# Peptides against a protein of PDB entry 9IZ0: the designs that were tried, part 300

Target 1, 345 residues: chain A of PDB entry 9IZ0
Amino acid sequence: ITCLGSNGHTYKQLVKGGNDDLRQDAVMEQVFEQVNGFLRSYRKTSQRNLSMRTYKVIPLALKTGVIEWVQDTIPLGEYLDSAHKVYHPKEWSLSTCRKLIAEKQMEDLETRLKVYDLVCRHYRPVFRHFFLESYADPVQWFTTQTNYARSTAVASVLGHVLGLGDRHGQNILIDKTSGEVIHIDLGIAFEQGKKLPVPECVPFRLTRDVVDGMGITGVEGVFRRCMEFTLETLRREEDSLLSVLEVLRYDPLFSWLISPLRRMKKQKMQLENFNQPESGNITTDASRDPKIQRNNVSGESEAERAILKVRQKLSSTLSVEASVGELIRIAQDPSYLALMFCGWS

## One batch from the design tools (peptide; made by RFdiffusion4, then SolubleMPNN)

Design b2_p27_6_s4 (from b2_p27_6, 17 letters changed)
Fold by OpenDDE base, seed 3:
Structure b2_p27_6_s4 (fold): chain B 345 residues (1-345), chain A 27 residues (1-27)
Amino acid sequence: as target 1 above (345 residues)
Amino acid sequence: EEEEKKRAEEWLKKIEEEKKLKLSLKL
C-alpha cells in the first residue's frame, strides 16, 4: 500500500498477514532505536554516525502488521547469486554448493571442513563488485564502502549482544544509496536461533562475501574499529540497555520463546533446503515432537537467561579490543562456517 | 548444471575416499 504521511510525503508499506508474528520484529526495532540513542550520545560513535539501520514495524494483530517498504534495497543473497553468475560463470551454482553442504551435514567436522573448502574454491567472493558497479565516483565509492563497513560493524556487535540468529543473505538488505546494511526478520533474538535444528553457531554473519564488501583492508580497517567503538558504547550503557530489556521481560506482547509457527516455518525451510524431495509424509503433528516437551521452560526463565547472557556479553573482563578480536575470529572460523547452511558466501 | 552436479559428485567421492584412507591409516 502507499500511505500519505502528515508531512505530505508518500510512503510505501507492506501489509503482511497470516504467518509471521511482527511483534517480535517491532520490539527489536524499538531496542535498536534505544541503542541508536546511546550511539548518538557517545563521541566515538556519534562522530562516525554509527547506527543500526531500522525499519518501521506496526503490529496490528498476532499475525498481521504493516512493515515499511525499505526503498532502494536489495537482499544480500540476491545480489550475491546474481553477481556470482556474472563474475564467475564457470564456478558452481548456489544450488550445487547447497546440495554438497546438505549431503554432508551429518558427517564429522573434518569432512564438513573439506566440503566447505571445496565449495569455497568453486564459489568465490564477489561482494566488492557491488560498490564498483554502483558507484563510479571514487568519493561515493569510498563513502558507501565505509558506510557498509560501519553499519556491518554495528549490526555485528548488536547481533552478538542481542543474540540475533538466522542472519542469512535474505535477512540482510543492502541500501543501494548509502551502502548500509539493514537487518530484517528479527523474530529470532536472544540466542533462540541456537534452538533451531541447524543452530546459529557464529556471533554474526562475517562470511567471505561480507568481508569482500569491506575492500582491501577487510576486517582490519573501519570494521574492527567501529565494532570496538560500538561495544565500548554498549558496555558504557549496560545498565540503560538492561533496563530496556527488563521492560520487555514484562511485556505481554513479547515472547522470549520462538513461536511454534515460526519454528515450524524455519524447520520447514531448513528441511526443504537440506532434503531432496523424499516423499516421506512428514505429518506436521507439531504436538508430538518429544524435543518440544523438554522446553517447558517458562517464558520468564528464558527472559532471565537472555538478560543474563546480554550482561555476560557486555562484561569488561576482556578489553574491548580483545573481545572484538575474539568475535571476529569466531565469526570467520571455518569450523563454525562449515556448520552453517550457507557459510561460504 | 548436470555436468556441474557430476563434477560435484566426483569431488564428494574423492573426499569420502580420502576420509576412508585416513581412517585406515589411523587403524
Scores: peptide ipSAE 0.191, ipTM 0.810, DockQ to the pose 0.024
Fold by OpenDDE base, seed 5:
Structure b2_p27_6_s4 (fold): chain B 345 residues (1-345), chain A 27 residues (1-27)
Amino acid sequence: as target 1 above (345 residues)
Amino acid sequence: EEEEKKRAEEWLKKIEEEKKLKLSLKL
């Protein structure tokens, strides 16, 4: 949809329909706006304009809403697939890499690590080229790469704290103007990504391409420092953040659990990405809701467990530097990345 | 694409052979 704003500007709007519950996205965007308030209140974060990039979500009905179309964006995964074909035309296709990882998904860690290493040798990072191609001016290049590292740092900390899942390359947009990351499809939060068919085992996405975009300093430059400042701010505002999450505990529209339908959709998308694009209109007749025994884990008990995990992640038991250091280590560890659906890029 | 798949399959076979060899050395 294209809407004319009251300011006379034309806005593209993405209407999502079908099975995507935009209410969770809208709620998470509200949490991000509160966190952006905290980031603006502290000198260390405000001086760097640290923010989680947000987008407007207007839920219209169950599974239907209007999402702000973020203009001048590209999905990270779309850029990486295109750029990899240009810069590394003799390397393996994304399809081949995916197949190899999937075929060994049920194998031991040693086998999976060998397959991951093999894939990594035949699918090299290219994301540095995004900045080199997009910005001929060295100052603009440096500014945009800095904005990328900053926004990725904020999103990484906040994504870890809130337990954001499903952070694949299609759910991470890159703003072509600023280089900032925009996280979309926020329907997997509070570590529900661990309940996916391929469990998420990293705190946030810090793959080789995500790091390659940070330039020569990689994680040790702007990224690490901005993670530290973000985590310091979230620890200071722990009570405020927890109070925001407690409001969500009583929101009847918010689901602390991944819906069985969303889990099945993600499972199908994982399977379909391995099979050739059969152009079959699989009208998934949504009518057979298998009576999955609602184990009466009250939605309240899951909310409480989620809030407790947020509190644990904000714990000051370790320094900010030590906590960030461990998060960066885990997020880059081949032993975790080899277990991911797409840990190589 | 076909040569890529073939090379990928050859590498998978090597990984499996190495795995079988390591298993046989533990027995």
Scores: peptide ipSAE 0.202, ipTM 0.815, DockQ to the pose 0.025
Fold by OpenDDE base, seed 2:
Structure b2_p27_6_s4 (fold): chain B 345 residues (1-345), chain A 27 residues (1-27)
Amino acid sequence: as target 1 above (345 residues)
Amino acid sequence: EEEEKKRAEEWLKKIEEEKKLKLSLKL
């Protein structure tokens, strides 16, 4: 849909119809806007213009909403697949790499590490080329690469603290104008990604390609420092952030649990190699979700546990530097990445 | 693509053979 704003500007809006509950995304975007308020108020983050990039989500019904069209973006995974074919035409296809990891997903850690290392040798990072291709001016190149490292740092801290899941390359957009990352499909939060058939074991996505986009310093520079400043801001604003999350405890539109339908959809996507367009009318009438024993963990008890985990992640028991150092280490650890659906890119 | 799949299957077979060998050395 194209809407004319009261300001005379024309806005493209994506009307999303289907089985996606945009209410989860809308709520998480509201949390990000509150966090952006904290980042703007704190000197160390405001001086660097640190923010989580947001998009407007207007839920119209249970399965229908309007999403702001983020112009001039590309999914990270789409860029990486295209660029890998150009820069490494003799290496393995993404489909081959996915197949090998999937075939060994039920094997022991030692076997999965060997398969992961094998895939990594035949699928090398390319994301540095995004900045080299897109920006011929050295100042623009440096600025956009810096914006990428900054936005990735903010998203990494927030993604960890809020327990964002399903951070695959199609759920991370790159803004071609600014180099900033935009996270989409926010309906797996508060560590519900650990309940997926392939559990998420990393705090955020920090794969080899995500690091390659940071340039020659990798994580050691703008990224690490911006994670530190972001975490310092969130620790300072802990009570404010927890107050925002307590409002969500009583929001009937927010689900602290992954829905069985969403879990099954993500399970199917993990099995069917992501390339089939969602043209399947899964008219699974939401009324016939079998009474899978709702283990009588009230939605309230899940909200309380989620808020407690956020508080624990904001704990000052370790320094900001030590906490960020450990998060970066875990996010890059092959022993965790080898367990992921796509940990190599 | 077919030749990539074949090479990938040959590498998987080597990983399985090494796994079987390690299992047999622990027994």
Scores: peptide ipSAE 0.209, ipTM 0.820, DockQ to the pose 0.024
Fold by OpenDDE base, seed 4:
Structure b2_p27_6_s4 (fold): chain B 345 residues (1-345), chain A 27 residues (1-27)
Amino acid sequence: as target 1 above (345 residues)
Amino acid sequence: EEEEKKRAEEWLKKIEEEKKLKLSLKL
């Protein structure tokens, strides 16, 4: 819908209806605003304008709401697919890469690593071209690439700490003006991504294209340092962050678990990307409802486990530098990326 | 597209042959 603001400007708004609980997104955006408060209060983060970029979510009912249209954005995955066709027209298509990873999904890690390496050799990074194409002025180029690395660092730390899942290229928007990342579809949090049919094993998205966008220094520049400052701020504000999450424990409307419906929807989307429509009428009689034994793990016990995991991720047992170093290592590890649905870009 | 798909299938076959060979050498 398009709304006329009291200022005479027209604002596009996305009305989402159906099975997507926009309350999860609204709650996560509130957590991000609190974290942005901590980032503004700490000198090392405030001097760099570190923030998680937020968007307005207005839940209208249990399953409906209005999302602010993030103007001048493009999904990372949309840009990468388009740019790859332009810069690497002799390499494989995204569909071929997906098919190969898919066909070997049930194989051992060694086989999956070979397929991942094969895909990586035939689908090279292109995301550096976003900044080169979009910004002819060297100052704008440097500023936007810096903003990208900063915003990606904040989102990576928060994504790890809060256990954000479903961080595919369509759920990460790039602002074409600032170079900042905007994370959308926040309904898979607190490590519920590990419960997907393809378990998420990385702490955040740090694929080859995500790194290619950081420029010549890759992760060793602005990105690593901004992750360190962000994690240092979150460790300092641990009690404040945990207090914000404890309020959610008592929200009867916040779901600490991925809904069975959302899991099935993601399962179908993952399976439909496997099945090119061969025109065979396979009436798969989906009548075998697996009796999901509802182990009545009380919602309270799941919230408590989620908060405990957040506390564990904020532990000062390792230095900030060592913790960030290990997170960056794991997020780039081929042994984890080869297990993902799209770990190559 | 078809030639890309064919090359991809040839590489999959090679990976499977290497896997079979490695499994046969461990038995």
Scores: peptide ipSAE 0.203, ipTM 0.817, DockQ to the pose 0.025

Design b2_p27_7_s1 (from b2_p27_7, 9 letters changed)
Fold by OpenDDE base, seed 1:
Structure b2_p27_7_s1 (fold): chain B 345 residues (1-345), chain A 27 residues (1-27)
Amino acid sequence: as target 1 above (345 residues)
Amino acid sequence: SAELEEIARKALEIAKKEGFLPATPLF
């Protein structure tokens, strides 16, 4: 839809209808706004303007709402597919890479690692070109690449702590003006991504293209330090963050579990994406609700487990540096990336 | 169609009340 604002500007908006509960997205965006408050209050994060980029979600009903449409953005996956065709026209297509990984999805880790390495050799990173193409001025180039590394660091820590799932290239937008990342489709949280048909094994997306966008230093420097400052802030504000999550425990409409319908929809999308480039418009009209028995794990017990898991991730048992070092290691480990739907890019 | 338009209209009214309206899609 297109709306005229009271300021005389015309604004587009996405009206989402169907089986997707936008209340989950709206709640996660509210959590991010609270975290942005903590990042503004702490000197080390405030001095770097560290924030999770947010968007406005208005749930109208359990299955319908309006999402803020974010100006001057592109999905990371859309940019990477287009740029890879330009910069590496002799390499494999994204569809070829997806097919080879999919054909081996049921094989052992050794076979999956060999296929992942083969795909990586035939699909090289290109995301550095986003900054080189978009910003002819060296100061603007450096600023936007720095903003990218900073925003990716914040999103990586928050994505790990809150257990955000389904972090594929279509669910990560790049702001063409600032270079910042915007995470979308927040309906898979609290480690429910591990329950997907292809389980998410990484704490956040730190693929070769995500790293290539950080420039010559990769994960070392701006990204690592901004992860450390973000985690230090969240550990300091643990009680405040847990208090925000406890409010959600009493929301009878908040789902701490992935619904069987959402799981089936994501499974179908994963299967359909073998035959098409991820055009984000797969409106699968799932008009048949299979009576999947809700195993009566009390929603309260799952909320308590989710909050306990957040507390465990904020634990000071390891230093901030050691914790961030281990997260970066795991997120880049080929043994985990080879298990992902798209771990090579 | 008509339900989606009424939903879109209510969404617009809520969006106007809360001051929410920018211009490129998240999905």
Scores: peptide ipSAE 0.000, ipTM 0.287, DockQ to the pose 0.109; fails the geometry check
Fold by OpenDDE base, seed 3:
Structure b2_p27_7_s1 (fold): chain B 345 residues (1-345), chain A 27 residues (1-27)
Amino acid sequence: as target 1 above (345 residues)
Amino acid sequence: SAELEEIARKALEIAKKEGFLPATPLF
């Protein structure tokens, strides 16, 4: 839709309808706006203009809302698929890589690591080319690559702390003007991604292509230092952040549990992207109510557990540098990446 | 790959010399 604002400006907006509860997205964007307040108040993060890029989400009903149209963006996964075909036309297709990973999904870790390594050798990183193609001026190139590394660092810390899990390449937009990352579809937070059939095992997305976009230094430099300053800010503002999350605990509109519909949709997207032929015998016998003993984990008990996990992640038991070092290590560990849906790019 | 890294290193050196480093600290 196109709306005329009271200020006389015309705004493009996306109306999203269907089975997606946009209230979780709207709440997470509000949490990011509060965190951006903390990042602006702290000298080390403010001096670097560190922020999570946000977009406006207005829920209109349980399953309908208006989303800000983020102009001049591309999904990371869309860029990577197109660029890989251009720069590495003799390598395997994304569909071939997905198929091989899927065929071995039920195998042991050793077999999955061998297949992951094989896929990695036949599907090389290309995301460096985004910056080289888009910015002919060395200053623009350097500025945009720096903005990418900074925004990715902020998003990585927030993704870990708030338990956003693996942000797959379709849920990460790249701003073509600034080089900054924009995270969309925030419906899975507080480690609810670990409850999926293919669990999200990494703290944030730090695949080979995500690192390739950082340039020659990779994770060593702007990215690591910006993660450290972001985590230092969040540890300083722990009580403020927890107070924001406690308000959400008492919000009757916020669901601390992944909806069965979102779980099924993400499961279908995982299966469809694997090009598994519909074995047509998924009888949606949704009529067999599995007596899943709903362990009456009250939504309150999940909220309390989520807040406790946020507090644990903000613990000063390890230094900021040690904590960031461990997060970077885990996010790049082949033993986790080989278990993911698309850990190779 | 190596040629792109060399281009990128040169671009970074130019940006450093010209003082066109983002007005924001990198590190």
Scores: peptide ipSAE 0.013, ipTM 0.352, DockQ to the pose 0.012
Fold by OpenDDE base, seed 5:
Structure b2_p27_7_s1 (fold): chain B 345 residues (1-345), chain A 27 residues (1-27)
Amino acid sequence: as target 1 above (345 residues)
Amino acid sequence: SAELEEIARKALEIAKKEGFLPATPLF
């Protein structure tokens, strides 16, 4: 819908109805705004304008709400599929790569690594072209690529610490003006991505195309240093961050677990994406809400476990540099990426 | 339809209070 504000400005808004619990997204956006407060308070992060890009989410009822329409954005996966067809027209299609990875999903790690390597050789990175084609001015090009590396670093640390899942290319928007990343559909958090039909084994998305967008330095320089400064800030604000998460422990409406319905929907979409090109407006018919009684007693124990994992990820046992180095290593490890639904791009 | 209209009305009232970001200017 398009709304005229009291200020005379026109705002596009996404009205969601049916099965999407926007409260989880709204809560995660509130956590990001608190973290953005921490990032503004520290010189090392403030001097770099480090922030998690947020969007407004207003839950109106159970499974209904309004989302800010993030203007001038494109899904990372939509750009990558389109750009790959332009820049590498002789390479394999995304559908061919997906098919080959899925055909081997139940095979051993060695077989999956061989297929992943084969896919990687026939589907080369292209995301650097986003910056080169969108920004003719060298200052704008450098600024937007820097903003991309910075925002990706913040999102990577937060994604790891909060255990954000479902970080596929359609849930990561690129702002065409700033180059910043915007993470959407935050309904899989606190390591619940490991409970997906294809488990998420990486701490955050750092695929070859995500790295290609950082330019010639890749993960070295801006990205690594911004991850370090972000993690340093979160370690300093550990008690403040944990206090924000403890408020969620007492929210009877917050779900620390992936809903069975969301898991089934993701499983179905993963299976359907093997059989047809991604041009389907899935109008999910909103008919028949089974009253899933969320057993509250299981929620408290899962909240405690989630908060304990956040604390463990903020541990100062390793230096910030060592911790970031290990996260970058794991996020780029073929042994994990070969297990992912789309680990090659 | 009626439920979407009520959601849209509530959305309009909230949007008038909270003020979403304007469309980013193009280049």
Scores: peptide ipSAE 0.000, ipTM 0.263, DockQ to the pose 0.059
Fold by OpenDDE base, seed 4:
Structure b2_p27_7_s1 (fold): chain B 345 residues (1-345), chain A 27 residues (1-27)
Amino acid sequence: as target 1 above (345 residues)
Amino acid sequence: SAELEEIARKALEIAKKEGFLPATPLF
């Protein structure tokens, strides 16, 4: 829809209706706004204008809401598929890569690593071209690439701390004006991505293309340093952040768990994207196991476990530098990326 | 690589000249 604002400007808005609860997205955006408050209050992060890019979510009903249409954006995955066809027209298609990874999904780690390496050799990174194509002025190029590395660093730390899941290339928008990343579809949080049929094994998305967009320094310099400053800020504001999350513990409408419907929807989307035949037998068993009913671990006990995991991720047991170094290592580790739905780009 | 390094060098020179160096060193 397009709405005329009281200021005389027209605003495009996405009306999302159906089966997706926008309340989860709205709550996560509120958490990001609070974190953006902490990032603005702390000198090391405020001097760099570090923020999680937010978008307006207005839940109108349990399954219907209005989302701000972020103008001048492109999904990372859409750009990468298009750019890869332009810059590497003799390499494998995204569909070929997906098929090869899917065909080996049930194999051992060694076999999956060999297929991942093979896919990586036939699907090279291209995301550097986003900045080179979009910004003819070197100052704009540098500014936007810096904004990309900064925003990706903030999103990576927050994504890890809050356990954001479903971070595929269609759920990450790139702002064509600022170079900032915008994370969308926030309904998988608190490590619930590990409960997907293809579990998320990385703390955040730091694939070869995500790194290629950072330019010649890759993860070193701006990205690493901005992760460190972001984590340092979140450790200082631990009690404030935990207090915000404790409010959600008492919200009976907040889901600390992935809904069965959302899990099934994601499962179907994963199977369709892998061209796996619908093994018609999986639809029946999710309804019949009476043992799934008994682990109604109270939503409170799941909230408590989620908050405890956030606290553990904010622990000062390791230095900020050591913690960020380990997160970057794990996020780039082929042994984890080879297990992902799309770990090669 | 060499082309990207040259672009990065030119960007850094322009950023130095215009005072748009982020107040925090990139390195």
Scores: peptide ipSAE 0.023, ipTM 0.399, DockQ to the pose 0.012

